# Designs tried in a protein design run: peptides against a protein of PDB entry 3B8E. Part 156

Target 1, 230 residues: chain A of PDB entry 3B8E
Amino acid sequence: PFLIFIIANIPLPLGTVTILCIDLGTDMVPAISLAYEQAESDIMKRQPRNPKTDKLVNEQLISMAYGQIGMIQALGGFFTYFVILAENGFLPIHLLGLRVNWDDRWINDVEDSYGQQWTYEQRKIVEFTCHTPFFVTIVVVQWADLVICKTRRNSVFQQGMKNKILIFGLFEETALAAFLSYCPGMGVALRMYPLKPTWWFCAFPYSLLIFVYDEVRKLIIRRRPGGWVE

## One batch from the design tools (peptide; made by RFdiffusion4, then SolubleMPNN)

Design b1_p23_1_s4 (from b1_p23_1, 14 letters changed)
Fold by OpenDDE base, seed 2:
Structure b1_p23_1_s4 (fold): chain B 230 residues (1-230), chain A 23 residues (1-23)
Amino acid sequence: as target 1 above (230 residues)
Amino acid sequence: DEDVKEAIEFAKKLFNELLEIFK
């Protein structure tokens, strides 16, 4: 998120403290759950190979999995961010390079895509309104990611939902999302304003698409082992 | 910008630490 923020010079979609909450609070339990599930499904069932090569392969698999999850989460969050800003009059193209003026408290006439002028306070309200949905979107995408990342090659339907730690992780991250979204004071502490319940569903189509994509990917891997899709 | 850089560096450190847990 921050890299895109810096490169594109767009308004900050997610605060630093909130990112830390995601990394430490939301991602840690899911990561542990995925490690256990992957060990059960892919690592522990593999035939003994050279220990050095196996370790390297496992490290690569873990690194790739977490890297991909992070990218998918970021994409989901940014999707929601752009939807909210577009709904408030700021189209994605218009946001490019806008950060300097956006963050300047002395500029109270920043124009949206329709020529409406926004005060600094109004802009910050919209910005902070994006933080909570961005976070919630990440959590909802994580639901899908946790389910699809159980196995590298097997369908979710084949592997099943046997990992109790995974299930716990899903509830934990959802509870955390609800807490951060609706607990009084989070707007001040984390710059996360309360979220309308309807916005929880904004990420569902995206999560479904990722789920379908991953199932198709896994199907291709099963049919064509060693392909570029791995 | 400095705060952002620090946050990125911190995130990278945390990410690396997480990776080490799985080694």
Scores: peptide ipSAE 0.000, ipTM 0.286, DockQ to the pose 0.027
Fold by OpenDDE base, seed 1:
Structure b1_p23_1_s4 (fold): chain B 230 residues (1-230), chain A 23 residues (1-23)
Amino acid sequence: as target 1 above (230 residues)
Amino acid sequence: DEDVKEAIEFAKKLFNELLEIFK
């Protein structure tokens, strides 16, 4: 999210504090679940014929898969961001390069796509209105990731501890999302305004997309057992 | 690297398609 913010020079879609909450809250539990999954997989896999190469290859595949999922998560967040801004009169094309004027406290007449002028305070309210839905979108998309991890056929029988960790992760992420979205003072402390329940649904298409993507990926891997998706 | 590029392109395509739905 931050890279796109820099490259596109758009208003900040996700605050630094919210990013920290994602890194420390929502990303930590999945990372731990992955570490346990890898450890269990390594225990159950017959000693790799070449432990160094087979471990490296598996780590690369896992890293690449999670990297791709992370990109889809970010896209889901950005989609939500653009929808909210569009509903408030800022079309995506208009947001390109707008950051400098957006963040300038002395400019109180930034025009939206419809010619409406926005004060600095009004712009910041809209910006902060995006932070919570962006965060929640990431959490909802992460639900799909956790479900995907559960639906891995080869790991279903191995999923006893994984399932508990994943369920706990889902609960923790959801609880954190609810706390950040609805706790009084979060708008001031974290620049996260309360989320309307309707915004939870904006993430569902992306969750479905990730699910479909993973199923297709698994299907390709099954059909081409020797074809590492190079 | 090719898979990542393809994923990025796919993601961009999906993003653009989704943006078109809201236009």
Scores: peptide ipSAE 0.000, ipTM 0.248, DockQ to the pose 0.024
Fold by OpenDDE base, seed 3:
Structure b1_p23_1_s4 (fold): chain B 230 residues (1-230), chain A 23 residues (1-23)
Amino acid sequence: as target 1 above (230 residues)
Amino acid sequence: DEDVKEAIEFAKKLFNELLEIFK
């Protein structure tokens, strides 16, 4: 999110503090939970044929998979961001290059796509209105990510939800998202304004997409053992 | 900078509380 903010010079879609909350609050517990996840019974039975090459290939494939999932997560967040800004009169094309004027507190006549002038305070309210939905979108998409990362080859339906730490991680992420979205004072402290409950559902299609993508990937792996998709 | 520090402290507190639950 921050990289796109810099490259596209758009208004900041997610605050730095909120990014830290994602990295430290939402990602740490899941990462720990995955470390304690029982290895798939089928993976542990096969000794690596070549420890050097097979390890490198697996690390690259894991990195690519996480990279792809991360991109889908970012796309979900940005979709929500652009929808909110469009509803407030700022079309995506108009946001390109707008950051300099957007962040200038001395400019109080920034025009939206329809010619309406926005004060600095009004612009910041709209910006901060985007932060919470973006964060919540990431959390909801992470639910699917955490569930799918439990296994490399087996479907979630085959292995089930045996890791209590993972379940706790999902609960913690959800509780944190709710806290940041609805706790009084978060608008001032974290620049996250309260979220309408309806926006929680905006991320569900992306979560489903990730889930379907991973299930299809795993199905391909099961049908073609030793393929490049592992 | 103060907001970031406060957020880091909050994150550390949450992290420590979570670690205590798992000890």
Scores: peptide ipSAE 0.005, ipTM 0.294, DockQ to the pose 0.042
Fold by OpenDDE base, seed 4:
Order: sequence, then C-alpha cells, then structure tokens
Structure b1_p23_1_s4 (fold): chain B 230 residues (1-230), chain A 23 residues (1-23)
Amino acid sequence: as target 1 above (230 residues)
Amino acid sequence: DEDVKEAIEFAKKLFNELLEIFK
C-alpha cells in the first residue's frame, strides 16, 4: 500500500497502525492455524522430507503466497479505496499527484473531480473513512488466502476444512475487524472511522478471484507436475 | 440484480485501471 502511495502520490489509503493491526493482529492466529493444518493427502503419501536438502516452503510457494496473492489483496484494498473516494467526488485519475496538496493543512480549497472545494478537515475525514474499509477488505481477502494456503496441490474441495483452529482464526480476524470498525474511539485512536456494513461486500469479488485463481493454479499443478506454477 | 451487475462492471473497470497503474 505504501509503495503505491509514494509512487502515485495519492492520499494515504491505509495508516501505519492499521497495517500493524493486519500484520500482527489478523495474521497471527491464522498463521498458527496453518501450522496445525492437516497435511494434504498426497503429502502424507510422500517419503519423509530430507531437512538438509528439502525446504519446508520452497521459493516458488513463497512467491505464490506472498507475491501473486498479495498483489490481489492489495488490488482489493485499493479498489475499495478508490470506490470510496470516487463516491466522495475524487476520481482515481484526479488522485494522482494530489498527495502534497491533500496533506497540506494550510490548503483548504483542494478541488475534487467536479470542482468542489474541500477543506483539510473534510479531506482527512474522507481519508480516514477509507482506512477502515481498506482494512476490512484485506481481512476478507485474507479469508480466501488462508483457506487456499492450507493446500498446495489439492483443491479446497478435496482437502476440506477440517482444522478447527483455522475456523477459529477466520472468526478472530472477523471479530477484530468488527471491533476496529465499530468500537467507539477507533476513529481517534487508529484513524479508522465506522464502516458501513455494505462495504464488507466490496471485497468478496476479490476473495472469489483468489479462489478461482488458486483452483486454476492447482489444476495446472496437478496436470503439469514440476511446472513453474508450483 | 441490475445494481449488482453495475457494481461488477464498475469493479472491473476500476480493477483494470488499477492494473494500469501497476504497469
């Protein structure tokens, strides 16, 4: 998120504290849950891994999990960000290069895409209105990511969801997202203003995209063992 | 259903725009 913020010079879509909440708050329990995930049926049939030669997680798997899926997650967050700003009169193209003026408290006449002037306070309200939905979008996308990451080769439908800890992790993430979104004082403490319930649904297309992408990937892996997609 | 379709189309447009930013 910060890379796009810097490169595109757009208003800050997600605060640093909120990012920390994602990394430490929402990812911790899911990560633990994955450690206790039941092994894939095909993995259990394989010979024991040689720890001297074989890595638990290869570079290709890391690239898949944190590269490709991470990009989809980021796109989901930014999508929500741009939707909110567009609804408030700031079209995506207009946001490019706007950061400097946006963050200047002495400029109180920043124009939106329709010529409406926005004070610093008004702009910050809109900015902070984006933080919560961005965060929630990431959480919702992480649901899909967490579910798909439990398997490398097998379809989610084949492996199933047998890990109760995984399910708990999903609920924990959701509960944290709800807490941060709706608890009084979060707007001041975390710059996360209350989220309209409708915004939760903005992430679902991206979650679906991740599922489809992963299923296609796994299908390719099954049909073409040893491919670059593994 | 129409609103959902419009939302999906809008989402696709924005997604494509975002992809262009990453290029």
Scores: peptide ipSAE 0.000, ipTM 0.232, DockQ to the pose 0.035

Design b1_p23_2_s1 (from b1_p23_2, 20 letters changed)
Fold by OpenDDE base, seed 1:
Structure b1_p23_2_s1 (fold): chain B 230 residues (1-230), chain A 23 residues (1-23)
Amino acid sequence: as target 1 above (230 residues)
Amino acid sequence: LKKEVEETLKRVLKELEEFLKKL
């Protein structure tokens, strides 16, 4: 998210505080879930023929999978960001290079794509209105990721502890998202304005796309074991 | 590299804008 903000010079899609909430709140539970999954996989691999190579291959596959998931999450957040700004009169092309004027407090006549002038305060309200939906979109996408992780391991016995950690993670992320979205003072403290309940559904098509993508990926892996898609 | 990435992002954003205009 922050890299695209710098490269495209767009208005800030996700504030520093929201980034910290993602890193400390939403990313921690998946990381713990991954650590437990690795530990369980290591317990099952009682006879690695070569512990060093098998560990390295697993770490690489896991790193690639999580890297792809993180990129998909970022794309989902940006999709929501662009939808919200487009609904407020700022088309995606118009946002390119707009940051300099957007962040300038002395420019109170920044035009949208329809010629409407926006004051600095109005622009910042719209910007901060994007932070909460972006965060919520990441959480909803993480639900899909967690469901995908659950469906990858068909073992009924592995489903028990992982399901509890996964369910707990889903509740924690959802509770955090609800707290940040609806707690009084979050607009001032975190620059996260209250989210309309309808925006929770904006991420659902994207979560479905991730689910379909992962099922297609799994299907390809099953049809061509050892392919580049692993 | 930054310019190439910026141009690529501009193209992606243009495609996204066209998609949103159809929505």
Scores: peptide ipSAE 0.000, ipTM 0.198, DockQ to the pose 0.113
Fold by OpenDDE base, seed 3:
Structure b1_p23_2_s1 (fold): chain B 230 residues (1-230), chain A 23 residues (1-23)
Amino acid sequence: as target 1 above (230 residues)
Amino acid sequence: LKKEVEETLKRVLKELEEFLKKL
């Protein structure tokens, strides 16, 4: 989010505090949970053919796969951001380069895509209205990511949900998202305004997309053992 | 093998967190 904020010069889609809540609050326990996941039964039966080359290839392929998942997560968050701003009169094309005027406190006549003038205070309300849905979108997409990370080759349906710590992590990140979205004072303290319950469902298509993507990837790996997709 | 897989997963998750932070 922050890189796109700089590169595209758009209004800030996700605040620094919300980023910290993701990194420290939502991702930490799930990350720890994967360390306690039982080794996949198929991994334990296979000695590496070449410990040096096979490890490097596997690390690169895993990094690429998770990089792609991270891009899908970001796209989900940005989709929600652009929808909210469009509903408030700011079309995506109009947001390009707008940051300088958007963040200027002394400019109180920034026009939207329809010629409506927005005060600094009004603009910041809309910006902070985007932060919470963006955060929640990431959390909902992370549900799918955590579930798919549990296995390298086997389907989630084959491996099942045996890790109680992972289930706890999913509960914790959801509870934190609910707390930050609905607790009074979060708008002032964290620049996260209350979220309409309907926005929780906006991320579900992206979570499903990630799940389907990974299940298809794993299916290909199972059908072609030792392929470049592993 | 279990330990190596766990270490690899931890590294990938850390990279993912850093990536999400940069996004």
Scores: peptide ipSAE 0.000, ipTM 0.217, DockQ to the pose 0.039; fails the geometry check
Fold by OpenDDE base, seed 4:
Structure b1_p23_2_s1 (fold): chain B 230 residues (1-230), chain A 23 residues (1-23)
Amino acid sequence: as target 1 above (230 residues)
Amino acid sequence: LKKEVEETLKRVLKELEEFLKKL
């Protein structure tokens, strides 16, 4: 997300505090939950035929899969960001290069896509209105990611939701997201303004996309044992 | 870095708890 902010020079989609909350609050407990997860029945039964090459291939495949999932997560967050800004009169094309003027306190006449002028204060309200739903979008997409990362080869439906720590992690992420979104004073303290409940649903298509992507990936792995994906 | 981030998070959480106690 921060790379796109730099490259596109768009208004800040996600605050530093929200990034820290994601990295520490939402990723850490899930990562621990995955570490304590009982190994997938098939992974533990198959000794690597060649431990050096098969480990390297598996690490690369895992890295690519996580990289792709991470890109889908970022796209989900940016989608929510662009929707909110578009609803406030800023179309995505107009946001390109706008950061310099957007962040300038002395410019109080920044025009939206429809010619409406926005004061610095008004712009910052809209920006901070984007931070919360971006964060929530990441959390909702992470639900799918966590459930998917549970298995490498088997479908989520085959492995089931037996890990209590994983369920706890999902609950913690959701509780943190709700707290940051609706607790009074978060707008001032964290620059996270209250979120309309409807914005939670903006992430659901991306969560579904991650599920479909992973199930397709796993299906390919199951059908082509020893292919480039194993 | 992880430790610094964890300490920062603990500070933020503590500030949040203190804020909630004032509410």
Scores: peptide ipSAE 0.000, ipTM 0.258, DockQ to the pose 0.018
Fold by OpenDDE base, seed 5:
Structure b1_p23_2_s1 (fold): chain B 230 residues (1-230), chain A 23 residues (1-23)
Amino acid sequence: as target 1 above (230 residues)
Amino acid sequence: LKKEVEETLKRVLKELEEFLKKL
């Protein structure tokens, strides 16, 4: 997110507080749940025939899968950001290079794509209105990520939702997202304005995309055991 | 599974289209 903010010179899509809440609040419990599932899976795994080579391959494949999932999460967040700004009159093409004027408190006549002038205060309200939906989009996409990470090779339908830690993680991240989005004073304290309930559904297509991607990946792995996609 | 993936993809695309129509 921050790299695209610098390169494209667009208004800030994700606030520092939202990043902190993702890294510390939403990602920690999933990481712990995955560590426990890996430990449980490794206890159930027959000793790898070659522990050094099989461990290295498995770590590289996990890293690639997480990298691809993280890219889809970022795309989902940016999609939500561009949709919100477009609904407020700022088309994606118009946002390119706008950051300098957007962040200048002395410029009160920044024009949108339709020729409407926006004061600094109005622009900051719209910017902060993007932060909460971006965060919620990541949380909703993480639901799919958590569900798919349960199985490395088997379909989610084969392993089921037996992991209580995963279910707890889903509830915790959802409760945190709801608290940050709807608690009075969060707009002033954290610059996270209340989210319209409809924005929770904006991420569902991306969650489903991640789910489909992982099921397709797992299908390829099952059909080509020992392939580069494992 | 290929049919399920195709049906799931069609559902995603339909949900995306409905979402874009509401937007």
Scores: peptide ipSAE 0.000, ipTM 0.223, DockQ to the pose 0.070

Design b1_p23_2_s2 (from b1_p23_2, 20 letters changed)
Fold by OpenDDE base, seed 2:
Structure b1_p23_2_s2 (fold): chain B 230 residues (1-230), chain A 23 residues (1-23)
Amino acid sequence: as target 1 above (230 residues)
Amino acid sequence: LRELVEQTREKVLKELLEFLEKL
C-alpha cells in the first residue's frame, strides 16, 4: 500500500495507526491460531525427502504464496480506497500526483474530477474515511487467508473447521474491526471514522478471490505433485 | 499533519524494508 502511495503520489490510503492495528492487532491472533492448527495428515505421513533441498523449495514456495496473497490483500484494500474516493468525486486517474496538493494545508481549492473544489479539511475527512474501510477490507480478506492457511495441500472442505482457536481468531479479528470502526472517539484517536455497514461487503469479492485462488492452487498441487506450484 | 504524514512515511518505509529483508 505505501509503495503505491510513494510511487503514484496518491492520497494516503492507510494511516500509520491503521497499519499498526493490522500488524499488531489483526495479524497476531490469526498467526497464533494457525500455529495451533493440526498438521495436515499428508504432511506428517510424507517421509522427509532430501531435507536441505526440499526445505528450501518449500520455504520459497510458501514465501511466494504469502507474497501473492499479500498482493491480493493490497489490491482489495486499494479497490475499496478507489471506490470511496470515486464516490466522493476523485477518479483514480485524477489521484495520480495529487498528494502534494492534497496534503498542503494552504491549498483549499483542490479540484476533483468534476471540478468541485475541496478544502483541506474536507480532503482530510475523505482521506480518514478511507482508513477504516481499508482496514475492514484487510480484515475480511484475512478471513479467507486464515481459512486457506489451515492446509497446504488439502482443501478446506477436506480438513474442516475443527480448530476452535482459529474460530476464536476470526471472531476476535472481526470484533476488533467492529470496535475500531464504530467505537466513539476512534475518529479522533485513530483517524478511523465510522464505517457504513455496506462497506464490509466491498471486500467480499476479494475474499472469495483468495479462497478460489488457494483452492485452485491446492488442486494443482494435488494433481501435479512436484510441479512449479509446489 | 505534515509531521504525521512524514512519520507515517518513515514507518511504512521501514516496515517495507523489513518486509523486503525477510523476503
Scores: peptide ipSAE 0.000, ipTM 0.229, DockQ to the pose 0.026
Fold by OpenDDE base, seed 4:
Parts: C-alpha cells; sequence; structure tokens
Structure b1_p23_2_s2 (fold): chain B 230 residues (1-230), chain A 23 residues (1-23)
C-alpha cells in the first residue's frame, strides 16, 4: 500500500495507525492460531526425500504463494479505496499526482474529476473515510488467507474447520475491525471514520478469488505430486 | 459525507444496543 502511495503520489489509502492495527492486532492471533493447527494428515507422514532441497523448494513455493496472496489482498484494499474516492467525485486517473495538493492545508480548492472544489477539511474527511474500509477489506481478505493457510495440500473441504483457536482468531479479528470502525472517538484518535456496513462486502470477491486460487493450487499439487508447484 | 458517517455510526450503535437488550 505505502509503495503505491509513493510511486503514484495518490492520497494516503491506508494510515500508519491502520497498518499497525493490521500488523499487531489482526495478524498476531491468527498467526498464533496457525501454529496450533493440526498437522495436515499427509505432511507428517511423508519424510522429506531430500531435506535440503525439499525445504528450500517448499519455502520458495510458500513464499511465492503468500506473496501472490498478499498482492491480491493489496489489490482488494486499493479497489475499495478507489471505489470510495470515485463515489466522492475522484476518479482513479485524477488521483495520480494529487497527493501534494491533497495534503497541503493551505490549498482549499482542490478540484475533483467533475470540477467540484474540496477544502482541506472536506478532503481529509474523505481520506480518513477510506482508511477504515481499506483496513476492513484487508481483514475480510485475511479471513480467506487464514482459512487456506491451515493446509498445504488438502482442500479446506477435506480438512474442515477443526481448529478452535483459528475460529477464535477469526472472531477476534472481526471484533477488532468492528470496534475500530464503529467505536466513538476512533475518527479522532485513529483517523478511522465509521463506514457503512455495505463496505464489508467490497472485499468478498477478493476473498473468493483467494479461495479459488488456493483450491486450484492445491488441486494441481494433488494431481502432480512432486511438481514445481509443491 | 460526515453526516452520513455519523448517521451510520448512530444506526450501528442503536442496532448494537437493541441487540444487547434482547440478550
Amino acid sequence: as target 1 above (230 residues)
Amino acid sequence: LRELVEQTREKVLKELLEFLEKL
């Protein structure tokens, strides 16, 4: 997220506080929950044929898969950001290079894509309105990521939702997202303004995409054991 | 937008309170 903010010079899509809430609040409990996930039925049964090469290949493949999932997560957040700004008159193309004028408190006539002028206060309300749904989008996409990460080879449907700690992590993450989104004073304290409940659904296509991607990946692994995808 | 956000917050808080009262 921050890299695109720098490269494209767009208004800040995700605040530093929201990033910290993701890294410390939403990711920690789920990550711990994965450590307690029961070993996949087949992982513990297969001794690594070559522990040096198989570990390196597996680490690279896991890193690539998580890297791809992380890119999908970021795309989900940016999609929500661009939708909100477009609904407020700022088309994606108009946001390119706008950051300098957007962040200048002395410029009170920043034009949107339709020629409407926005004061510093007005545009900061819109910016901070984007922070919360971006955060929530990441949380909703992380649900999918967390659920798919419990297995390497088996389908989610084969393994099931047996880890109570994983389920607890999903609820905790959701409760934190709801608290940060709707608790009075969060707009002032965290620059996270309340969002419409409809914004929670903006992430669902991306969550579905992650599920489909992972199920396809796992299906390939199952059909081609020892292939370049394992 | 600010008013809409505030209305949304109030609605959510009201729904939460109503839910808590039903428990």
Scores: peptide ipSAE 0.000, ipTM 0.231, DockQ to the pose 0.015
Fold by OpenDDE base, seed 5:
Structure b1_p23_2_s2 (fold): chain B 230 residues (1-230), chain A 23 residues (1-23)
Amino acid sequence: as target 1 above (230 residues)
Amino acid sequence: LRELVEQTREKVLKELLEFLEKL
């Protein structure tokens, strides 16, 4: 997110507070929950593999999978950001290079894609209105990420939702997201303005995409044991 | 405190709606 903000010179898509809430609030409990996940039923039944070669391959595959999931999460967040700004009159092409004028408090006549002029205060309200939906999009996408990370090879339908700590983590991150989004004073204190409840659904296609991607990946691994995807 | 929270929420929502109606 921050790299694209610098390279494209677009208005800030995700605030520092929202980043902190993702890193400390929404990611920690899930990560802990995975440490307590019951071993996948097939992992415990597998013959001892060569611990040197198989550990390295598995670590690389995990890193690639997490990297790809992280890219889909970022795309989901940016999609939400561009949709919100487009609904407010700023088309994606118009946002390129706009940051300098957007952040200038002395410019009160920044034009949108339709020729409407925006004051500095109005622009900052729209910017902060993007932060909360971006955060919520990440949380909703993380639901799928957490569910798929329960298993390495087996389908989620085979493993099931047995980890109570993971279920608690999903509840906690959702409750935190709702609290930060809708608690009075968060707009002033954290620059997280309330969002329309409909924005929670904007992330669902990306959550589904991650889920389908991982299930297809795991299906390929099951059909081709010992392949490069494992 | 609940009334103050609710009043603040209604005010913020109203301002947000008015802002969105002016967009």
Scores: peptide ipSAE 0.000, ipTM 0.210, DockQ to the pose 0.017
Fold by OpenDDE base, seed 3:
Structure b1_p23_2_s2 (fold): chain B 230 residues (1-230), chain A 23 residues (1-23)
Amino acid sequence: as target 1 above (230 residues)
Amino acid sequence: LRELVEQTREKVLKELLEFLEKL
């Protein structure tokens, strides 16, 4: 999010505090929960064929998988951001390069895509209205990410949800998202304005996409053991 | 800004309650 803010010079889609809440709040407990996941029944039965090459291939595949998932997460958040700004009169193409004027508190006549002038305060309200749904979108997508990361080869339906710490992590990140979205004073303290409940559902297609993608990947791995997709 | 946040909060909480009552 912050990288695209710098590169595209768009209004800030996700605040620094919100990023910290993702990295330290929503990701930490889920990440720890994966350390307590029971080893797949098949992992311990195979001796490593070549410890050096198989480790390197596995690290590359994990890095690619996390990179792809992270890209889908970012796309989901940016989709929500662009929809909210478009609903408020700022089309995506108009946002390119707008940051300099957007962040200038002395410019109170920034025009939207329809020629309406926006004060600095009005612009910041719209910006902060984007922070919360971006955050919630990431949390909802992380549900799918955490669930798919439980297993390397087995379907989630085969492995099941036996890890109580993972279930607690899903609850914690959801509770934190609800707290940050609806607690009084969060708009002033964290620049996160309250979110309409309907925006929670905006991320569901992306979560489903990640889930389907990973289940298809795992299905391919199961059908072609020892393929480079592992 | 505080007033706007509070108005938005009240609206969102009302919508949430209405949603939960329909669930």
Scores: peptide ipSAE 0.000, ipTM 0.209, DockQ to the pose 0.017

